# Ledger of designs, part 54: peptides against a protein of PDB entry 3PUK

Target 1, 227 residues: chain A of PDB entry 3PUK
Amino acid sequence: ERGLKSVVWRKIKTAVFDDCRKEGEWKIMLLDEFTTKLLSSCCKMTDLLEEGITVIENIYKNREPVRQMKALYFISPTPKSVDCFLRDFGSKSEKKYKAAYIYFTDFCPDSLFNKIKASCSKSIRRCKEINISFIPQESQVYTLDVPDAFYYCYSPDPSNASRKEVVMEAMAEQIVTVCATLDENPGVRYKSKPLDNASKLAQLVEKKLEDYYKIDEKGLIKGKTQS

## One batch from the design tools (peptide)

Design b1_p25_2_s4 (made by RFdiffusion4, then SolubleMPNN; from b1_p25_2, 13 letters changed)
Fold by OpenDDE base, seed 3:
Formats: C-alpha cells, structure tokens, sequence
Structure b1_p25_2_s4 (fold): chain B 227 residues (1-227), chain A 25 residues (1-25)
C-alpha cells in the first residue's frame, strides 16, 4: 500500500461511501474527468463494488435513465459537471435516477450552488464538499489539478503576472488539502528559481496552512511536523 | 482571513442543511 493512496481512499470511503451507505442498496456512481482519475489512482473496481456501487457512468455522456436506482455523484464543482447533473434532475426534464447524493471534491461556488438549490433541491438527499483536489501518484507524490499551471508559472511575459498569481493561489490551496487529508502541517522546503515562484508558493502554502489549522473543525491547532 | 473562512464554512453548512431538509418535504 502506498501511503498517500491509502489515505485518500480511506477519506473517500468515510466521507462519501460510508456517509450514504444503506444496507442492501446499490447505487449508480457518476464521475467526471477529475474523479475518474482520482478513483483510478487509489482503488479498484472491486473496491467500489464492495461499497455498493453497481456501475460507474461518465457524467458527460448521454445515459439511459435508471429511475429505480439512486445516483451517487462524485464530481468537481465545475460548470460543466454541475450542468450535467442539472440535466439529470432539472425541473424541465424527467429525472434519470430516483434520487441524488452529491459529493464535491472542492468548494462549490455560490453561483453553482444556487443553481442546484433552485432546480433540484427535492431530488438531493445529500450534498457535501469533501475537499480532495489532488491525485496521489506515489506514497508521498501527488499531482495538482490546476489548469495551465505550467504555462503561467514559467511564463516570462509580465502581462501574465496576475494570472500566475491566481494559479499559484489555486496550487497552494490544493497543497493544503493534501496536508489536511494527511493530517500534517509540514515545514515547506523549496528550491529557488530565477522567477522565485517556489518561494512565493511556499509563502502561500504556509499562510493557508496556518489559517486551516486555526479553524480546524475539531478545534485542533497543530504544530509543524518534521520535513 | 480566518474569520472569513469560519463564516463561509458556517454558511455552507447551513445551506447544505436547508437543501437536505427541503428534500425530505
């Protein structure tokens, strides 16, 4: 077992599958691009079957209704994924499934959340944010899901400075989610580059870690762990 | 920033609770 993969799987199991589990009940699970990669990195199909998932469907594809079964949506809080969900349960169309359990991988913007509330509230049995926005690669290696991160971070063009800042903020947030998942507050180490991106990112991570642990749901303030 | 995060988390919890309550009606 690779440490990070196991931790991520355990978090998904407890936060998603255990949360909506009902004895003897099977569900259809809907995934998007990110969550497909996420689950593929930390579990097998047999694991999902054990959790009461009968079949996995791609949320972006047209699907036949299965009105007698409940659906488990494990998706990113993006306009594309949310729109696909809304098509499945929207007031203007017949519901594809009996009911929905929604688990977002990250913070859902108010605009998207309000759309869901306005159109599908009666069909939703659960709606939670589980805050997993990274892909585990190895025991202590992960990848971040930040679009165009390479392009903006390494761009020599000063006109991209504002966009680079946004990307770095997003990266820092995802790193904090890793730390939260691992229940760690590590010291940040970095190698300086000519553009000093690593130093800036480190500062953002440290700030966000401090904020996270100050407001930990369990009221815990943790000191820095060994690097 | 911490205060804003606390506020946002509380708001989200309340909103999610409302959705679940509406679904039960």
Amino acid sequence: as target 1 above (227 residues)
Amino acid sequence: SSEERIKRRKELREEMKKIEEEAKK
Scores: peptide ipSAE 0.027, ipTM 0.527, DockQ to the pose 0.630
Fold by OpenDDE base, seed 2:
Structure b1_p25_2_s4 (fold): chain B 227 residues (1-227), chain A 25 residues (1-25)
Amino acid sequence: as target 1 above (227 residues)
Amino acid sequence: SSEERIKRRKELREEMKKIEEEAKK
């Protein structure tokens, strides 16, 4: 299982980061829902920093311009993600970034590609399809619908601490929802990371599980299930 | 068809290369 994550990371490193790497240059990286999940499954923020990424941003969010920096878009070839990209570079007077490197996770339809070409060709330094359509998952792993989790949980910026807490809370709630749906009260296991986010999340999950089963009207005291 | 997809991917790669070249001028 660790092997698959390593393979995926190596592929991304070679196909994306090494492809656009310039010595001494920092980039802003823009992710969508899929690529956020993908990167969160196989790397840490420290890994991204080593690859010249200063900050990661959600492409769907409104962002302040950083006109002096180039942007690395690692996104799925969807109308939604492409439209967000076009908003960043579509206006000649209001470009959010200096230039764009675009890496699609899959084949980009001609309609979307032509739209990009027509509107933003002068701003694009690189456009490539890397064909990564899967997320490396461990056995019995659930994917949570918290796209911002990676941005805040792995951020080295202490100013994001409050947002990190909110995101972790949301993650914990979703995990509890999964457990409730499966009618399980699992023991929580985690691996320690530099910021000990896994431990904090585990504690939140445990607390919320306890609260959920205490409040569960059915009064079923369920013992810890190995899941 | 798979062949059409492969052909189209090749065409896209060529177009992308052109975009990159234009951006360098």
Scores: peptide ipSAE 0.030, ipTM 0.555, DockQ to the pose 0.223; fails the geometry check
Fold by OpenDDE base, seed 5:
Structure b1_p25_2_s4 (fold): chain B 227 residues (1-227), chain A 25 residues (1-25)
Amino acid sequence: as target 1 above (227 residues)
Amino acid sequence: SSEERIKRRKELREEMKKIEEEAKK
């Protein structure tokens, strides 16, 4: 199947599981709220077993140490998720797992990265950003994870202007991750009426797409595609 | 600016690679 779900799964498989796979090695996988929803939308537990995951755990919950096993953290680059990770590896004596592979769903802010580097660098075997910040619902449908997006985008209150811009920025970033996942550089189409939200968002997306493909690790210059 | 963001991303990636290299020792 070539639906969005299959594309997302393929991306996760190649970017995460294939990247850290070792023959005969099993890992514990730690998920946050977003990545739980993400994986549940595009794979089954049997798929995870095939990828060398023995158990999945919620990063927010208290967990028993399994010091002989390595942990795969597939998490959002948020203070909450990062803090939970840091608690797992904050001290040498209190390490919950043997080592950590960290895969962020999006760009990790410097502040969070520096915090990780300062406290847990010796425990980290991998740390990568895979740029998947959406939930696939149907073959061509996805959901953005931007809190209060609807409220702020349609708010007539001028006091919400700053927040609206932040929301638009976040939405644009996530749309770019969709395009990256689909290996597309679309010509963005939009209807600007009645509000300019669509136009503004489209402009942000186009700008971010340009930036993304310019710095793409593949070094490929990709022209605009139909979407 | 977009340029600053690009720079930050590159720097982050380089730092991540360093962490990985250190962990291999």
Scores: peptide ipSAE 0.030, ipTM 0.559, DockQ to the pose 0.776
Fold by OpenDDE base, seed 4:
Structure b1_p25_2_s4 (fold): chain B 227 residues (1-227), chain A 25 residues (1-25)
Amino acid sequence: as target 1 above (227 residues)
Amino acid sequence: SSEERIKRRKELREEMKKIEEEAKK
C-alpha cells in the first residue's frame, strides 16, 4: 500500500504538473504557506526539478521579475494569496512573469475568481482547482493546516469562541478535502472529551461531507443531462 | 461558470477514482 504521501504526490503530479508540462520548458513555481508545507511533506526538490520547476519562490515575498519565464502558482484560494498573484500581473508594467498557470488547492470563491478574471485574464494560461487541503504525515496520517488550531480549540477563554468556530470550520473543510482525495465517505468517529469540541467538529465534517457529495451528485446529474 | 465548475468536479472525481484504484494496488 502506497502511503498517503505518495497518493498526494501522484495527485499533484497529475493535476498540476502534468497539466501544464511542456517539453523543454522550465517554470518558476510560486507557493504560499500551505502549499510549501504540502509539497515539503510529499516530495523533494529533485522531484520538482523533474517536473520542470527551476525555482520555488514564496508568493508573499517581494520577488524580482523574470519576464521570460512562465510561473506556476500552486496556492490556496485565499485573499492573501490571490492578492499577491494579482500584484504580479495587475499591470503591464508590473507583470513579473511571462504567463501564469494557477492551481488552487481548493474551490476558489467566485469573488476571488472574478477578481482574477477581471484583472489578469490575459495572463492566465490555466486556472484549475484541485482538492488538497491537508498535509500528509504518514501512510495513513495527515495533519490539518489551520493556524493556531490547538490554541483556539483548547482555549478556555470565552472571548475566543468566535475564533474557535472559524478554526473548526476550517478544520472540517480540510477533513472533507482528505475524504475527497481518498474518495471516501467515512463514518465520522470521535472520542468525547469534556470539551464538546470533537463532537462539534464531527458534526461540521458530516455536514460538509453531505454538502460535498450532494453538490457532486447534482453536478453529475447536470453533467449527464447535458450530454 | 457553473458548467466549468461541474466539469472540474467531474474531472476531480475521475482523477480521485484513479488514484484510489492505484492506491489499492
Scores: peptide ipSAE 0.023, ipTM 0.460, DockQ to the pose 0.042; fails the geometry check

## One batch from the design tools (peptide)

Design b1_p26_1 (made by RFdiffusion4)
Fold by OpenDDE base, seed 5:
Structure b1_p26_1 (fold): chain B 227 residues (1-227), chain A 26 residues (1-26)
Amino acid sequence: as target 1 above (227 residues)
Amino acid sequence: EEEEEEEEEEEEEEEENEEAREELKE
């Protein structure tokens, strides 16, 4: 069993497919760049067919209307992906699909959520955040989707300090998302490198883990796992 | 029969849409 890949697939199956599943109903699934990579890492097309997906479409491409079918949007909470969704449902006369089920890979900012509510509320049957913003590479290895992370983390330019903090925050959030997906509260370990980046990231992860498990719906302070 | 099925589908669509609107308001 591909440990992390199977956990990620199980999370997507439960949080997305089982949540919007209707017996005998087929949906079109809309993916962005991140969710295309995510699904390709943890499932096959046959798995998606078993979950009631007939066709996968790229949200960024021009697509023909299929007005009789409901659409499943599994997308990142980015302005680009949200704008593409809004174009599909922005006009009552030119809706591309019958209805939309939206599943965001991470927390959707209120500004984007409010745009969706204002424009397309009548077309949305579901809107959830599933908290999966990483790509499983191996059984216990994942890749973070943080643009320019290497550049900003290792930039010698002091003018990039604010952007470095934003990147480190995003990395810490994605690591916490992995821990939440695995239902683990790991002891944070880091290898000291010439730069303090690993120590700063470890501190951000520890803080966010503490905040996450304090807020966890079960009110159970999970002890540190040995993982 | 086809009109009744379309009306039932529209009513189910309105109910699902109302539930979705409530979930969006929370």
Scores: peptide ipSAE 0.020, ipTM 0.544, DockQ to the pose 0.028; fails the geometry check
Fold by OpenDDE base, seed 3:
Structure b1_p26_1 (fold): chain B 227 residues (1-227), chain A 26 residues (1-26)
Amino acid sequence: as target 1 above (227 residues)
Amino acid sequence: EEEEEEEEEEEEEEEENEEAREELKE
């Protein structure tokens, strides 16, 4: 069953494709490593064609200009992806595309946002954050996008303790984004192992869920669901 | 008809650009 995949696709369709849809208009879509995996997990090329995407390009690759077409950037808020975007529009060189629609998968840091504003504001038609930082695998299974998570969580080296905490925080944040995408406030369950990692992560998730679901869109307290 | 379509496209592009600038100020 692919329940989570369908939910993620519906979220992308509503937040990205419906937001920038123009009748009869085709766009080029630019993807990074994460968004390539994300879309591959929840849609087909035929689905993207139905949403007005004619061509998919990798943002990190050298690309020929298509000056008559608008570009849809669906990318992670990373220096690497942002720098590739800035090369397409922010240089004194000719722009690669007519205009840009930018959708970030997560919160864009102010430093990157200000860099975009300063260089490319006249070329940008949309710039939004859609808060999808996970890959759906099965109906109720997802993969977190946290670099080196395994290494830091299982490192016996005390020097990695601070980095382990940052990784745990990032994992907890991504679990909350899954809950927000599913519109669920789950009860957290875990199996204790010799390492306290599962307990620490559970505590971080519970705290973040409590903060996120204090007030819903209607100003009401959302109750816990079974999960 | 082509000129009217180009003018409508330019107006829509200006509106879209202003909205994007407002979103960038928040």
Scores: peptide ipSAE 0.020, ipTM 0.553, DockQ to the pose 0.027
Fold by OpenDDE base, seed 4:
Structure b1_p26_1 (fold): chain B 227 residues (1-227), chain A 26 residues (1-26)
Amino acid sequence: as target 1 above (227 residues)
Amino acid sequence: EEEEEEEEEEEEEEEENEEAREELKE
């Protein structure tokens, strides 16, 4: 059984490491909170060394410049992670690294992308979006990167209803991302709980799966799924 | 050899920058 961890690792290897690999070249890899958890779930430090990564650094921390080395940013498309990247390359005199390869874990909003283009375009060797918004836990188990999902989904407070919908949508999108990563269109199973959250999430997932595979079958260039 | 490697690295860097700029325009 190809465990979910091995599938995720293979995807990262192909989409990130193989894409920016140069023979004999070592890179510093910058991770955020999500990608730290992601890589920790599916690889070892030895695996990263084999992919030409010498050091892993947290993008949110102050780091000493290593101007002779290129940097691999494997980060989420968030304002926080992007702002940290921009600080690393925002001025010619203050560049922390020789150049940047950027791989986003998901669709990067145009606002963030334009901000990167406007300030750091000369320092960027690669900028790609990959589609990995989940963390593999076991062979068939994953966790979603949806902050406060439990709180909003199980909140009895009606004032949280709008935020609950946003969370449910984000969860559904990430589940579809798992299915896309696995190249599977699974039947959705859920247990009805006192809160109709499981049924609602299942319906969102089913709808998004249908939309995803209908788009794929039509050979329509998967437009950047605007989450 | 070091100058040729530096020139090849600079040319590769320019090509990579051009490709990255094209990918950013699409």
Scores: peptide ipSAE 0.019, ipTM 0.538, DockQ to the pose 0.027
Fold by OpenDDE base, seed 1:
Structure b1_p26_1 (fold): chain B 227 residues (1-227), chain A 26 residues (1-26)
Amino acid sequence: as target 1 above (227 residues)
Amino acid sequence: EEEEEEEEEEEEEEEENEEAREELKE
């Protein structure tokens, strides 16, 4: 069984496809760069067809209107992806699709959310955050989507120290998102040499896990799982 | 019949849009 990949697929199926599913209805799905990689890592085109997706389109490309069909936007909460969505629905006369279902892979900043509300609220049937900001590689291997992480974490330039902290925080948040997706509170293990990056990341992850697992969705305290 | 189906689809669409707007305000 494809451990992490199957968990990610199951999460997407439940949080996205089952949430907007209507019997007999086909949708166009719009993907960005991240969600294209994410879906490619955990499903096949046949799986998407079974979920009522007729066509997959890249949100960044110019597309012809299909005004009779509803669109499912599975996108990252980035200015680029949001701006592409806004172009599809920003004008009443120039709508690309009948309506939109929007699923963000992570927390949408208030600035982007307010921009969507102000311009396109009447075209949106659903808008949710599903908190999947990682790409599964193997059963226990994943890639974090943190821009410039390698550059800032390993930069010898002290001027990058503040940016390194921001990147480390974002990495820790994504690791916690993986743990939440797996429903696990793991023991954190690391090798600290030659840099302190691993120890610092571990501390950030531990702190965030403690905060996340203080109370579960049922009001129960979750213990640490064996990892 | 086609006009009634279109009106029912429009009403369902308005209700779904209203629910989505309420969820966005919370």
Scores: peptide ipSAE 0.019, ipTM 0.538, DockQ to the pose 0.027

Design b1_p26_1_s1 (made by RFdiffusion4, then SolubleMPNN; from b1_p26_1, 13 letters changed)
Fold by OpenDDE base, seed 5:
Structure b1_p26_1_s1 (fold): chain B 227 residues (1-227), chain A 26 residues (1-26)
Amino acid sequence: as target 1 above (227 residues)
Amino acid sequence: EEEEKEKKKKEEEKKKNEELKKKLSE
């Protein structure tokens, strides 16, 4: 069984497709590198057709205008993906699509959101953050999307210490996002390696989990789940 | 005085962004 893949698909279905669904309406879906991998890991093209997606396009490629159709952007909150979106809607005369629905895989920084607001606000019908920054591999195995994580975590250079902390913070945030997606509060387990990176990451995850479940509007103190 | 003005401007921008994010999520 592919439990995590099913959970991720269910989350995307509910948070993205059901949110923007309109009866009888087809959309073009725009994906970036991360969301291409994500969807490929948890669904088939037939599943996307059932959700009202007629065509999938790569956001980084030059695309022909389809002015009569709405576009569903399922993208990461990166400068590259946002800049590609801005090119699609930045000019009033050169809008590629009728309107945009934007679903970010994670928190969109204010700097990126301000760029979107300044140039494309009139074209946007939805903009949501759905918090899926991981790729499911197996039933309970996932890959984090943290650039250069291996390099910075295992760098012997002290000058990379600040960057290592940023990477660990991003990894911890993604793990918490997985837990939130699964509706689980796992007991954190780690193997001590020569570098205390696993212990530090575990502490960050535990702290963030505690903060998340304390803030959870349901007021339910969830016990530690065995995973 | 300039630091306070910059802080206030950042807080106002943050608030406007949060309001717009909320509106676009509904």
Scores: peptide ipSAE 0.288, ipTM 0.762, DockQ to the pose 0.744
Fold by OpenDDE base, seed 2:
Structure b1_p26_1_s1 (fold): chain B 227 residues (1-227), chain A 26 residues (1-26)
Amino acid sequence: as target 1 above (227 residues)
Amino acid sequence: EEEEKEKKKKEEEKKKNEELKKKLSE
């Protein structure tokens, strides 16, 4: 079996690097916190060089303009990452790069997309959502990148209930992206805890899996794979 | 009538965003 790391790398290669590939063209790649962890988990710097990436930069840092080069933004669809992108292209005089290719790790909300459209649409050559919101650890093990997930899921404070639901939704989405990446429709199994969080998460995952495979235009109702 | 106009406006904006997302993905 191909390890999860290899599957993730193959998906990134095809969905991101091959999509924006131009012969003889080098790009600067901009990463956020999540995509830094993601790439570090599944590739080496040498692999990125082979894909035409000359330099990796952190999107959150102040960076020197490289106006002659195009930028590849591989980022999460968060306000923070989008705001950093907007700073790079928001003014005509302050453009950091020649043009942008944007690949979001997940669905970009219309509110964020509208901000991008309003400020820098002319600088964008590609904008895609690639649906990779998990970090591979081992062959079949991954971690979810949901900020404060542990805190909110296990918080006894009722005031956190709304935030807990948002976190569980994000976790469910990330689990679905794993399943989609592996091309698996797993039977959801969980160990119930007193807080019933596992049951609620399982229901969210099942619903999202159904939605994903119903929308998959290829009509391949893949049978439940026993994981 | 105002709620229906606002709903229609939101649906049109959503459709325009989907079309633009599609165009930027091609």
Scores: peptide ipSAE 0.292, ipTM 0.763, DockQ to the pose 0.755
Fold by OpenDDE base, seed 1:
Structure b1_p26_1_s1 (fold): chain B 227 residues (1-227), chain A 26 residues (1-26)
Amino acid sequence: as target 1 above (227 residues)
Amino acid sequence: EEEEKEKKKKEEEKKKNEELKKKLSE
């Protein structure tokens, strides 16, 4: 069956829905662009209804207040998504929802977390980072969500070199997140290409995989899984 | 001395954020 999609759905179900589930309680779920694509890739609306979601709303849109309902924010840790959340809860008099559960798809920087803490802390019931920053396509095919990755990786301009490294690092981190989600330590394979981008990415992935599995609580360096 | 105070303030803020993240994850 659709192995990667089912794994991703299971991860979201356990890390998000089961974590905030209350018997007989329905929630409004707020999604951003990334999490809309993510959920659309691995579940149906019927699956979300079974998890106690009444309606899905886009966080970027103007929405009517539903002050009696709690909101589940499943969003990326971006300034845009955080600013939209802050608009929903930043005013004491104009809260859109009763309370918030926040699940970030990745590490939330302190700069964003500080903004949330300063204005909305009393409205937050949960805030977790679930580390799922990829879109499953097929059983072994996924899309990385790294902004401008193509532009910076293939830019001939030397001025973009520092930004290229940041993009490569972000791509490597997302690949490691996929491997961690699948409980796999794959052998990295690449073909040499112009600009050595594939080799550099492969080295970053290999290093990060080694670091991840060395730090893993079981201390067992799992052998490279034959993919 | 100001740089050291600012560094210490950032470290304390980081620690408070980690504690709050932990509390909100429980």
Scores: peptide ipSAE 0.300, ipTM 0.774, DockQ to the pose 0.680; fails the geometry check
Fold by OpenDDE base, seed 3:
Structure b1_p26_1_s1 (fold): chain B 227 residues (1-227), chain A 26 residues (1-26)
Amino acid sequence: as target 1 above (227 residues)
Amino acid sequence: EEEEKEKKKKEEEKKKNEELKKKLSE
């Protein structure tokens, strides 16, 4: 019943915790809104303790400095989350933690990365993009993290057409990320609606899946699986 | 020429960011 949750947890464990693990070292973990929901969906506090996390803090909240401890930032690549990180490390005199490990849930735009590079690169021990832009609900059910997706996809206003396209591309990319996480190449099923959004999304997903598996590490196109 | 220079600058910045990302991911 919770296969996707286990897969997501395994991915986070290998990509984040195992990557920055040091024997006997405890870290403070900083989460944002998305990663709080993500971790809450697929693990318990006991699991995080086993991975060397002593405490979880919300990146948006005011926090007391713990200068002797390293921080693990598991955050989305958003201006808000990045700005909070920059406040923690931007001033040499006001560093809240000993060092940072940063794991982004998705591609970090150059504009944000440049800000990080300019102000606090010396404090960063690791920075990776993990590509987990979804929240597992059930065994094969997930929620996409696409802001205002409903509004733009179902807006009757023609002025939102460009935003609708961007949202649909983001949704398609996240679906491909799920498939990559599961190591599956599913067939796409949909029901047509008056606005034909489901058909367009399906086409985008199929195209992106084909592109992904053509350029995978094995250089092989995987066959369609059940989804 | 200015547009091409700006494009080249953006490409160089992108490359530097990719290199730094790679270094920080190792």
Scores: peptide ipSAE 0.282, ipTM 0.762, DockQ to the pose 0.686; fails the geometry check

